Peptides against a protein of PDB entry 6B4E. Designs and how they scored, part 75

Target 1, 295 residues: chain A of PDB entry 6B4E
Amino acid sequence: TNFDKISKMFWHYKDKIAQIKQDIVLPIKKADVNVRNLLSRHKRKINPKFGQLTNSNQQLFKIQNELTQLINDTKGDSLAYHWILNFIAKAVVHQAETEVRVKPESALPLGKLTLYLLVQFPELQELFMARLVKKCPFVIGFTCEIDTEKGRQNMGWKRNNENKWEDNTSYDERMGGILSLFAIITRLQLPQEFITTTSHPFPIALSWHILARICNTPLNLITNTHFVILGSWWDAAAVQFLQAYGNQASKLLILIGEELTSRMAEKKYVGAARLRILLEAWQNNNMESFPEMSP

## One batch from the design tools (peptide; made by RFdiffusion4, then SolubleMPNN)

Design b2_p16_1_s1 (from b2_p16_1, 6 letters changed)
Fold by OpenDDE base, seed 5:
Structure b2_p16_1_s1 (fold): chain B 295 residues (1-295), chain A 16 residues (1-16)
Amino acid sequence: as target 1 above (295 residues)
Amino acid sequence: MPFNVPSEPPPASLIK
């Protein structure tokens, strides 16, 4: 693992966030009043749709179609189009931080919706990845120290209005929610209409990167959060990961579930204990995935 | 000993 390359990727996306503000968010405030009004109406229509997802494919397809139409309405203005995609990227990540963190299986319909939009609107891909990396650097296997304010900020820790850091549990849950969404996206098949014409924008290989990079991370940088997000990933993608990579996947799951947890046993991390339980369930032929969505 | 997991994935069955 070349950690310098990972760091460069991390900072690339941090720069992208700054660019988005300068080139998309700020300019739209000076745009024509009709454009601003259009975007305001679209924002109000789009925002609730992510919370309207259920375990129903019928409902998913309805929302996909509605969002597609709303996004297409903005294509006449490039700035408006990019603005609405950036809004969607933020909204999807926010949904992961709030809903998926408390109901991990909600990542499945959200992931299906997101993957559809990423393929249908390719310009969403960089906007979405930049938002993901900013909020949860674990999605690219980036880790740094959190003993400094800068380090905590880089790792996606939030401060409240009183400049107080969020509690550890809140941080762990948010990271788990975001990673669950990303893990689901990496293991989903493309929608049938795209399978023969499009490459998967965030393939299962990215799950391999996450696990491998965490395994190769210096032990002094490994925290409870690493185990929490590994557990979240496991619930979301372990079955499909094994299907994709077979014996090599098995070896890597043993490394994170047995070897990494054992090396960190003295820390008594709650996340590590949960990951150990998941490993044991797998060893007993009881590995489960999220239930499939209804028709 | 530190882990030395290959950063690049092995050949995979395509989840497309």
Scores: peptide ipSAE 0.396, ipTM 0.863, DockQ to the pose 0.422
Fold by OpenDDE base, seed 1:
Structure b2_p16_1_s1 (fold): chain B 295 residues (1-295), chain A 16 residues (1-16)
Amino acid sequence: as target 1 above (295 residues)
Amino acid sequence: MPFNVPSEPPPASLIK
């Protein structure tokens, strides 16, 4: 693992966030009143859509169509278009932080919706990835120390209005939620209409990167969160990951589930204990995936 | 010591 490359990627997306603010978010505040009104209306229509997702593909397709129309309505103004996509990127990640956090299986419909939008609107890809990396650097296998304020900030820790860090459980759950969404996206097939014409924007290879990079991370940087997000990833993608990479996938799952947990046993991480349970379930031929969506 | 896992994936069945 080339950690310099990972670091460069991390900072690339951090810079992208800053660029988005300067070139998209701030300029729109000075845009024509009609544009601002349009975006305000669209924002209000778009925002509830993510919460309207269910285990129904029919409902998913409805929402996909509604969002597609709303986004297309902005294409006449490039700045407005990019603004609405950035809003969507933020909203999707927020949904992962809130809903997927408490109901991991909700990552499936959210991931399907997101993947559709990523393919339908390619400009969303960089906006979304930048938001993901900012909020959850684990999506690219980035890890740094968290014994400093800057380190915690880089790893996506939040502070409340009292400038107090969020509790460990809240952080772990948020990271798990975001990672679940990303993991789902990496293991989903493209919508049928795109399979022959488009490459997958975030393929299963990115799941490999996450696992491999975490395995290669210095042990002194491994925290409970690493095991939590690995568990979240496992629930979201392990079955499909095994289907993709076969024996090599198995080896990597054993590395994270057995070897990495064993090396960190002295820490007695709750996340590690859960990951061992997942490993044991797999060893007993009881690996589960999220239920498929209904028609 | 950390593990030494290849960062790049092996050949895979395509999930497209």
Scores: peptide ipSAE 0.398, ipTM 0.867, DockQ to the pose 0.479
Fold by OpenDDE base, seed 3:
Structure b2_p16_1_s1 (fold): chain B 295 residues (1-295), chain A 16 residues (1-16)
Amino acid sequence: as target 1 above (295 residues)
Amino acid sequence: MPFNVPSEPPPASLIK
């Protein structure tokens, strides 16, 4: 593992966030009133759509079509188009931080919607990754120390209005929610209409990177959160990961479930205990996946 | 002591 490369990738996306603010978010505040009104109407229509997802494919397709139309309405103005895509990127990640956090299986419809939008609107891809890395650096396997304020900020920790850090449980659950969404995206097949003409923008290889990079992380940097997000990833993608990489996947699952948890046993991490339970379930031929969506 | 897992995946079989 080249940690310098991972660090460069992390800072690339941090710089991208700053660029988005400078080139998209701030300029739109000075745009003409018609553009600002259009975007205000569109964001009010778009934002509820993510919460309207259910376990129904029919409902998913309806929302996909509605969002596609709303986004296409902005293409006449490049700045407006990029602004609405950045808004969508933020909204999707926010949905992962809130809904997926408390209902992990909701990552499936949200992931299907997101993957569709990422393929339909390629400019969303960099905007979405930048937001993901800012909020949850684990999506690229980045880890740093969190005993400093800057370290905590880099790892996506939030402060409230009183400048108090969020509690460990809240952070762990948010990271788990975001990682669940990303894991789902990496293991989903492209929609049938794109499968022959388009490469997957966030393929299963990115799940391999997450697991491998965490395994290669210095043990002094491993926290309960690492095990929580590995458990979230497991629920979301382990079945498909095994299908994709076979024996090599199996070895990596054993490494995270048995070897990594054993090396950190003295810490008594709750996330590690859960990951061991998942490993044991798999060993007993009881690896569970999220249920498929209804027609 | 970190593990020595290859950062790059092997060829994938199914998921596109």
Scores: peptide ipSAE 0.396, ipTM 0.865, DockQ to the pose 0.485
Fold by OpenDDE base, seed 4:
Parts: sequence; structure tokens; C-alpha cells
Structure b2_p16_1_s1 (fold): chain B 295 residues (1-295), chain A 16 residues (1-16)
Amino acid sequence: as target 1 above (295 residues)
Amino acid sequence: MPFNVPSEPPPASLIK
């Protein structure tokens, strides 16, 4: 693994966040009043949509259509269009941090919606990835030290209003939620209407990158969070990952579940213990995936 | 030492 390349990717997306602020977020504040009013109305309509998702495909399709129309209404103004997409990118990641965090299976409808939007509106892809990497660098397999304030910031740690770092459990859960969403996206098939005309924007190969890069990470940088997000990934995508890569997938799952956990056994990480349980379940032919959505 | 896993995936079965 070329960690310099990964670092360059990480900083590319960090810079992209700064660019988005400068080129999209700040300029819209000076835009025409009609544009600002339009975006304000659209924001209010869009925000609740993500929370309206259920395990129903019918509900998903309804939300997809509603969001598609709302986004299309902004295409007459390029700045407005990019602003609304950036808003959506932020909202989706926020939903992962809050809802998926506590209900991992909710990643499935959210992931389906997100994938649809990513294909329908290609400009969303870079905006979304930048937001993901900022909030959860694990999505590209990036890891740095967290014994410095800057390191913690880079790894997506939050500070509260008292400038205190969030607790480890909160961080782990947030990272798990975001990673669950990303993992789901990588293992989903394209919507039927796009399969023959469009390449998958975030294919299952990106799941391979996550696992491989974590396995190749210096052991002194491996934390409980790494095992937590691997467990979250496992629940979200392990079945489909095995289907995609077969024996090579099996080797990699054994590597993270058995070998990596064993190498870190002295740390007694709770996340590692859970990953061992997932491995054992698989070995007993009891690997589970999220239930499919209802019609 | 860390593991030495290929960073690039093998060919995937056509699932998507």
C-alpha cells in the first residue's frame, strides 16, 4: 500500500472542502435574493426527506422522485445547483452520524437513495466523497496518529462547546455509522435504469481498498475504532464482498477477523472482540446481512 | 509489521 498516495487523496478532499466553502457556500450568500429564497425553500423541503426513509422501496422511490425534482429545479443556476448538492452531501453524512449510528440497517435505504442521487447527479460525487473523507477518513483507508490535536482533527474527532474532545464511544459510533453507509453504497447494484448506461461511482473495489489499507496500516496506528468500523463494514457488506471476490475476499475477511485481531490482542479492544464474533459466526455458516427492503 | 495485502482488488465477479 502506498500510504503517500492515500495521504494525497486525504488532503485532496480536505482541500476540496475548503474549495467548496470558498466557491459554493460563501458566494451563495451574495447571490440574488430570488436564488437565496429558492434555496432556502428547497433546503426546508429536502431536510426532512432523509428521515422519511423506511424499509419500503415504495417510500424510497417516492423520496427519490421528490428529491430529483427539487434538485432539477435548481439547474437553471449552476451555483444554486452545486449548493443544493453540497447541502445534500452534508445532510446524508449527517444522517449516517445520527440515525445509522444507532440503527445500522437504516444504511440500506439511505445508501440506495444516495447511490441513486450520485448517479443521477454526477456532480454530487466529489462533494459527497469530500464530506465523507472529512468526517470519516476510514472510507479511503486513511489513518494518522491521534496523540496530537491536529491528528484527532484529521481523523474526524469533534470538540464540544467546551473545546473537549468527544468520548471514544461517541467517536466510534459516528465512524461506524458513516462507514456503514459507505460500505452499503459500495455493495449496492446500480438502479435498474442505470445498469447498462452508467458505471458505478463507488464500486465494491472501494471496500477492498478500505480493508487492504487497514490491514497494511502500521500496527501502532491501529485503534479500537479500526475494529469498530471493520465490524460495521462487515455487517453492511461482507456477504456481497464474498460474492464479488470469492476466495480472495475470504482470505481478506480471515485476515481482518483472525490475524489482525490476534496481532492486537494485547490491547483488548472491544471492537476487536466483536469482529472475532463476526468471524466466528461466518465460520459457523451464520453470516448475516441486513434484511432486504420491502416492496 | 503490518500485513502486505495488495491494495488493488482482484477482478470482481459481475454482480453490479
Scores: peptide ipSAE 0.399, ipTM 0.863, DockQ to the pose 0.474

Design b2_p16_1_s2 (from b2_p16_1, 5 letters changed)
Fold by OpenDDE base, seed 4:
Structure b2_p16_1_s2 (fold): chain B 295 residues (1-295), chain A 16 residues (1-16)
Amino acid sequence: as target 1 above (295 residues)
Amino acid sequence: MPFNVPEEPPPASLIK
């Protein structure tokens, strides 16, 4: 792994966030009142949609159609269109931080919705990835030290209104939630209507990158969070990952579950203990996946 | 020392 390249990728997306603010978010504040009113109405309609997701494919398809119409209504104005997509990108990641963190299996309907939107509206892809990387650099296998304030900020740590860092558990859970969503997206098949006409925007190869890059990370930078997000990834994607890469996947799962955890045993990370439990479950032919959605 | 896992995945059986 060339970590300089990973760092460049990380900073590319950090810069993209700044660019989005400058070129999309701020200009809308000065846009025509009709455009601002349109976006305000659409924002209000879009926001509740993510919370309306269930384990039902019928409900998913309904929401997909509703969001598609709402987004299409903005295409007459390029700035409005990009603004609404950026809003959606932020909303999806926020849903991962709040709902998925407490109910990981909710990543499946959210991931299906997100993947549909990413294919239907390709301009969402860069906006979404930028938001993901800002909030959870683990999605591209980026890691830096967290011994400094800047390092913590880069790794997506939040401060409250009193400038106090969030607690470790809160951070771990948020990272796990976001990573669960991303992992789900990488292992989902494209919707049937797209499978023959387009490439997967975030394919299973990106899961390989996450695992490989974490394994290749200097051990002094490995934290409990790394194991937490690996566990979240495992629950979300390990079954499909094995289906995709077979024996090579098995080797990598053993590497993270056994070798990496063993190498870090002295730290007694809770996340590592959980990952070992997942490994053991797999070894006993008890690997679980999220249940499939109902019709 | 960290592990030395290949950065790029092998060919996947799982496609789109």
Scores: peptide ipSAE 0.547, ipTM 0.892, DockQ to the pose 0.461
Fold by OpenDDE base, seed 2:
Structure b2_p16_1_s2 (fold): chain B 295 residues (1-295), chain A 16 residues (1-16)
Amino acid sequence: as target 1 above (295 residues)
Amino acid sequence: MPFNVPEEPPPASLIK
């Protein structure tokens, strides 16, 4: 792994966030009042949709259609269109930080919805990835030191109004929620209507990159969070990952579950202990995936 | 020392 290239990728998306603010978010504040009113109404209609997801494909398709209509209503104005897509990107990641964090299986309907939107509206892809990398650099296998204020900020740590960092558990859970969503997206098949005409925007290869880059990370930079997000990834995508890469996938799962955890055993990380449990369950032919959605 | 896992994945079964 060339970590200089990964760092360049990380900063590309950080720059993209700054660009989005300058070129999309701020200009809308000066846009025509009718455009601002339209976007305000659409925002209010879109926000509840993510919380309306269930384990039902029927409900998913309903929400897909509703969001598609709402987004299409903005296409006549390029700035409005990009603003609404950026809003959606932020809302999806926020849903991962809140609901997926406490109910990991909710990543499946959210991931299906997100993948549909990413294919239907290609301009969402860069906006969404930029938001993911800003909030959870683990999605591209980026790691830096967290001994400095800047390092913690780069790794997505939040501070309150008193400049106090969030507690380790809160950070770990948020990272796990976001990573679960991304992992699900990478292992989902394209919707049937797109499978023959479109390439997958975030394919299973990106899961390989996450695992490989973490394994190749200097051990002094490995934290409990790395093991937490690997566990979240495992629950979300390990079954499909094995289906995709077979024996090579198996070797990599053993590497993270056995070898990486063993190298860090002296730290007694809770996340590492859970990952070992997942490995042992797999070794006993008890690897599980999230249940399929109902019709 | 960190591991040396290949950066790029092997050929994969179609998940598309």
Scores: peptide ipSAE 0.545, ipTM 0.893, DockQ to the pose 0.440
Fold by OpenDDE base, seed 1:
Structure b2_p16_1_s2 (fold): chain B 295 residues (1-295), chain A 16 residues (1-16)
Amino acid sequence: as target 1 above (295 residues)
Amino acid sequence: MPFNVPEEPPPASLIK
């Protein structure tokens, strides 16, 4: 693994976030009042849609259609269009931070919706990745030290209004929620209408990158969070990962579940203990996946 | 010491 390349990728997306602020968010504040009013109305209609997802495919398709119409209504103004896509990118990640963290299986309908939007509106892809990397660098296998304020900030730690860092459990849960969503996206098939005409924007290969890069990370940088997000990834994608890569997938799952956890045993990480339980369940032919959605 | 896992995946069944 070339960690310099990963670092460059990380900072590319950090720069993209800054660019989005300068080129999209700030200019809209000075845009025509009619444009601002349009976007305000659309924002209010779009925001609740992500929380309206259920285990129903019918409900998913309804929401897909509603969001598609709302986004298309902004295409007459390029700046407005990019603003609404950036808003959606932020809203999806926020949903992962709040709902998926407490109900991991909700990543499936959210992931299906997100994948549809990423294909239907290609300009969303860079906006979404930038937001993901900012909030959860684990999605590209980036890791740095967290014993400095800058390191914590880079790894997506939040401070409250009193400048107090969030607690470890809250951070772990947020990272797990975001990574669950990303993992789901990487293992989903494209919607039927796109399979023959479009390549998958975030394919299962990106799951391989996450696992491989974490395995190759210096052990002194490995924390409980790494094991938490590996467990979240496992619940979200391990079954499909094995289907995709077969024996090579199996070797990598053993590597993270057995070898990496063993090397870090002295730390007694709770996340590592959970990952070992997942490994043992798999070894006993009891690997589980999220339940499929209803029609 | 970290592991030396290939960063790029082997050939896979397409998830598309």
Scores: peptide ipSAE 0.546, ipTM 0.893, DockQ to the pose 0.459
Fold by OpenDDE base, seed 3:
Structure b2_p16_1_s2 (fold): chain B 295 residues (1-295), chain A 16 residues (1-16)
Amino acid sequence: as target 1 above (295 residues)
Amino acid sequence: MPFNVPEEPPPASLIK
């Protein structure tokens, strides 16, 4: 029953991606030239800002304000507004696939920015989630077989122009980067200006869903990637997850770190070895979190 | 042989 529900969620977001293409992306190509020019200018201004994030809150607030203004400039045209939000959703995920992939701690400023935008512009939420699920189905705990081309495509594997699949390391790192971002978002507090008036759009409960659903996945579908993204999640959110759920969180961390890795030991997955190291560090009272941002 | 982990989380100290 649970598998069917997750599958339905997965295909819901696949349908959303198709709808976004038909209702937003394609129509804008036929829009008024002034609208297209506006969006082209905004795209050029918005795109570099995600790479301009640092560990500085001051820089974060600057970028938040700049993006807010640029997005607000499009609100007079519903199609333009949704197009720019879809662009932002794609850009954020792309930043996770590239920068967070190589520097996981960069997920913190990116996650703070993203959470702010998700609350400030609620229409971004479905656009962002659809993009996340397309690129990294692990964010909703979805898993399927990857022995077929369709299975690999569903799990977010890329092919190059020569129709060659990406290597395992590249896929693992991309999935880890995206999952790190999502994990950070789930464990962040809302900005102070929203905390009393708005519910969290992607709360810590979604981290529970990821871990629980992976634990409940048939073992024949578990791959090295599952352990890689669990390790990425651990670095990003384990401390806050323990704070949220206490003993129940602890039990779940032991399940993924000890029990799941042990059941898959014959596979000698590198990701599993890393996850065991994280577990051991925790057992030695050395669970690390990303450093807090500077003023 | 998957584990039997509850799908829904327990009550949380709400991180809002």
Scores: peptide ipSAE 0.546, ipTM 0.893, DockQ to the pose 0.445

Design b2_p16_1_s3 (from b2_p16_1, 5 letters changed)
Fold by OpenDDE base, seed 5:
Structure b2_p16_1_s3 (fold): chain B 295 residues (1-295), chain A 16 residues (1-16)
Amino acid sequence: as target 1 above (295 residues)
Amino acid sequence: EPFNVPTEPPPPSLIK
């Protein structure tokens, strides 16, 4: 594992966030009043849509169509178009931080919606990845020390208005929620209308990168959060990962579930204990996926 | 004692 490469990728997306602010977010505040009013109305219509998802494909398709129309309304102005896509990227990640963290199976409809939008609007891909990496560096297998304020910030830790760090449980749950969404996206099949004409923007290979990079991370940097997000990933994608890579996937699942947890046993991480339970369930032929959505 | 897992995945079955 070339950790310098991973670090460069991390900082690339951090720079992208700064660039988005300078080139998209700030300029729109000075845009024509009609454009600002349009975007304000669209923002208000778009934001609730992510919370309206259910286990129904019919409802999903309805929301997809509504969002597609709203986004298309902005295409006449490049700045407005990129602004609305950036807003969507932020809203999707926010939904993962709030809803998916408490109901992991909700990642499935959210992931399907997100994948559709990523393919329908390719310019969303870099905006979305930048937001993911900023909020949850685990999506690219990046890890740094969290003994410093800067280290914690880089790993996506938040402080409130009183400069107090969020508690460990809140951080773990947020990271798990975001990682669940990303894991789902990597294992979803493209919508039927895109399969023959489009490559998957975030394929299952990215799940391999996450697991491999975490396994190769120096043990002194491994925390409870690493095991929490691995457990979240497992629930979201382990079955499909095994289908994709077969015996090689099996070896890697054993490595994270048995070997990595064993090496860190002295820490008594709660996340590691859960991951071992998932491993044991698999060994007993009880590995499960999220339930499929209804028609 | 690193695990030295290959970072590049093997050829997968297509999920696309």
Scores: peptide ipSAE 0.469, ipTM 0.861, DockQ to the pose 0.413
Fold by OpenDDE base, seed 2:
Structure b2_p16_1_s3 (fold): chain B 295 residues (1-295), chain A 16 residues (1-16)
Amino acid sequence: as target 1 above (295 residues)
Amino acid sequence: EPFNVPTEPPPPSLIK
């Protein structure tokens, strides 16, 4: 693992966030009033769509079509188009931090919707990835020390209005929610209409990178959060990961579930204990996936 | 010591 490469990737997306603010978010405030009004109306229509997702494919397709129409309405103005995509990227990640956090299986419909939009609107890809890396660096297997304020900020820790850090449980749950969404996206097949003409924007290989990079992380940087997000990933993608990589996948799952947890046993991390339970369930031929969506 | 897992995956199947 080349950690310098990972760090460069991390900072690339941090810079992208700054660029988005400078080139998209701030300029739209000076745009024509008609454009600003259009975007305000679209924002109000788009916001509730993510919460309207259910375990129904029919409902998913309805929402996909509605969002597609709303986004297409902005294509005549490049700045407006990029602004609405950036808004969607932020909204999707926010949904992961809130709803997926408490109901991990909701990542499946959200992931399907997101993947559709990423393929339908390729400009969303960099905007979405930048937001993911900012909020949850674990999506690219990035880890840094959190002994400093800057380190905590880089790892996505939030402060409240009193400049107090969020509690460990809140942070762990948010990271787990975001990682669940990303894991789902990596293990979903492209919609049938795109599978022959388009490459997957965030393929299952990215799940491999997450696991491998975490395994290769210096042990002194491994925290409870690492095990929490590995557990979230496991619930979201382990079955499909095994299908994709077979024996090599098995080796990596054993490595994170058995070897990594064992090396960190003295820390008595709750997340590690849960990951051990998931490993044991798999060893007993009881690995579960999220239920498939209804027609 | 950290593990030395290859960061590049083998060719995947099933998922595109």
Scores: peptide ipSAE 0.473, ipTM 0.862, DockQ to the pose 0.458
Fold by OpenDDE base, seed 1:
Structure b2_p16_1_s3 (fold): chain B 295 residues (1-295), chain A 16 residues (1-16)
Amino acid sequence: as target 1 above (295 residues)
Amino acid sequence: EPFNVPTEPPPPSLIK
């Protein structure tokens, strides 16, 4: 693992967030009143759509079409178009932080919707990835120390209005929710209309990167959160990961489930205990996946 | 002590 490369990637996306603020978010505040009004109306229509997802593919397709139309309505103004896409990127990640954290299986419809939008609107890809890395650096296998204020900030820890850090459980759950969404995206097939003409923007290889980079992370940087997000990833993508990489996947799952947990046993991480349970279930041919969506 | 797992994946069965 080249940690310098990972670090450069991390900071690339951090810089991208700053660029988005400078080039998209701030300029739109000074845009024509008609443009601002358009975006306000579209924001209000778009925002509730993510919460309207269910286990129904029919409902998914409806929402896909509605969002597609709303986004297309902004294409007459490049700045407005990019602003809407950035808003969507933020909204999707926010949905992962709130709904997916409490209902992990909701990552499936959200992931399907997100993947569709990423393919339909390629400019969303960099905006979305930047937001993901900012909120959950684990999506690229980045880890740093969290014993400093800067380290916590880099790893996506939040402070409230009282300048108090969020509690460990809240952080773990948010990271798990975001990682679940990303894991789902990496293991989903492209929508049928794109499968023959488009490459997958965030393929299963990115799941491999996550697992491998975490395995290669210095042990002194491994926390309970690492095991929590590995468990979240496992629920979201382990079945498809095994299908993709076969024996090599098996070796990597054993490394995280058995070897990494064993090396960290003295810490008695609850996330590690859960990961061992997942490993044992797999060893007993009881690996589970999220239920498929209804027609 | 860290593992030395290749970060580049083997050729996958395509999930496209």
Scores: peptide ipSAE 0.471, ipTM 0.863, DockQ to the pose 0.460
Fold by OpenDDE base, seed 3:
Structure b2_p16_1_s3 (fold): chain B 295 residues (1-295), chain A 16 residues (1-16)
Amino acid sequence: as target 1 above (295 residues)
Amino acid sequence: EPFNVPTEPPPPSLIK
């Protein structure tokens, strides 16, 4: 029954993606030329900013302010506003697929920026979640079989123009990058100015859901990717997860690191081997977290 | 055979 709920959530966001296309993306193509020109200019200004993030809070705040101004410029037209937010949602996920994929610690500044935008512009939340679920269903703990074309598509596998599936390594790394970003968001505190007035849109509870749902997934559906994204999550959020849930968190980390890996040992998954290394490091009092950002 | 982990989290020490 729990998996029925997860499936309903998954398809809810799949429907949301279709709705976004029909109600936001396609209508803009027929919008007034001035609106289209405005959005084109804003798109060009916004797109490079995600790659301009560094380990500097000063740089983060600069980019936050610049993006806030650019988004506010569109609020006079509801369609334009939603279009630019949808663009941002796509751009953030794309940054996770490319930069975070190869440099996981870059998830921290990207996550801080994203969380700020999610709170500042609440309409971004559903747009962003829909994009996340489409690209990486693991963010809600959804898993299906990948022996069919439809199954692979549902799990976010890409095909090139020649209808060739991406290689396993590419898929694993992309999923890891996206999951790293989401994990970071779930464990970040709200900016100080929002703590007393706003609830966290994607709280640490969502990390619990990911781990628990993966643990409860039928073993025949567990792949190397599951272990890869668990390792990515671990690097991004394990320290804060332990702080949030204490002994219950510890039990869950042991389940994924020891018990789940042991049950799948015959598969010789590289991701599982890495997760065991992370578990062992923790057992040796050496659980690492991403370094904090500089001023 | 599958694990039976509660899918709902316990009350957290609130990270807000």
Scores: peptide ipSAE 0.472, ipTM 0.861, DockQ to the pose 0.438

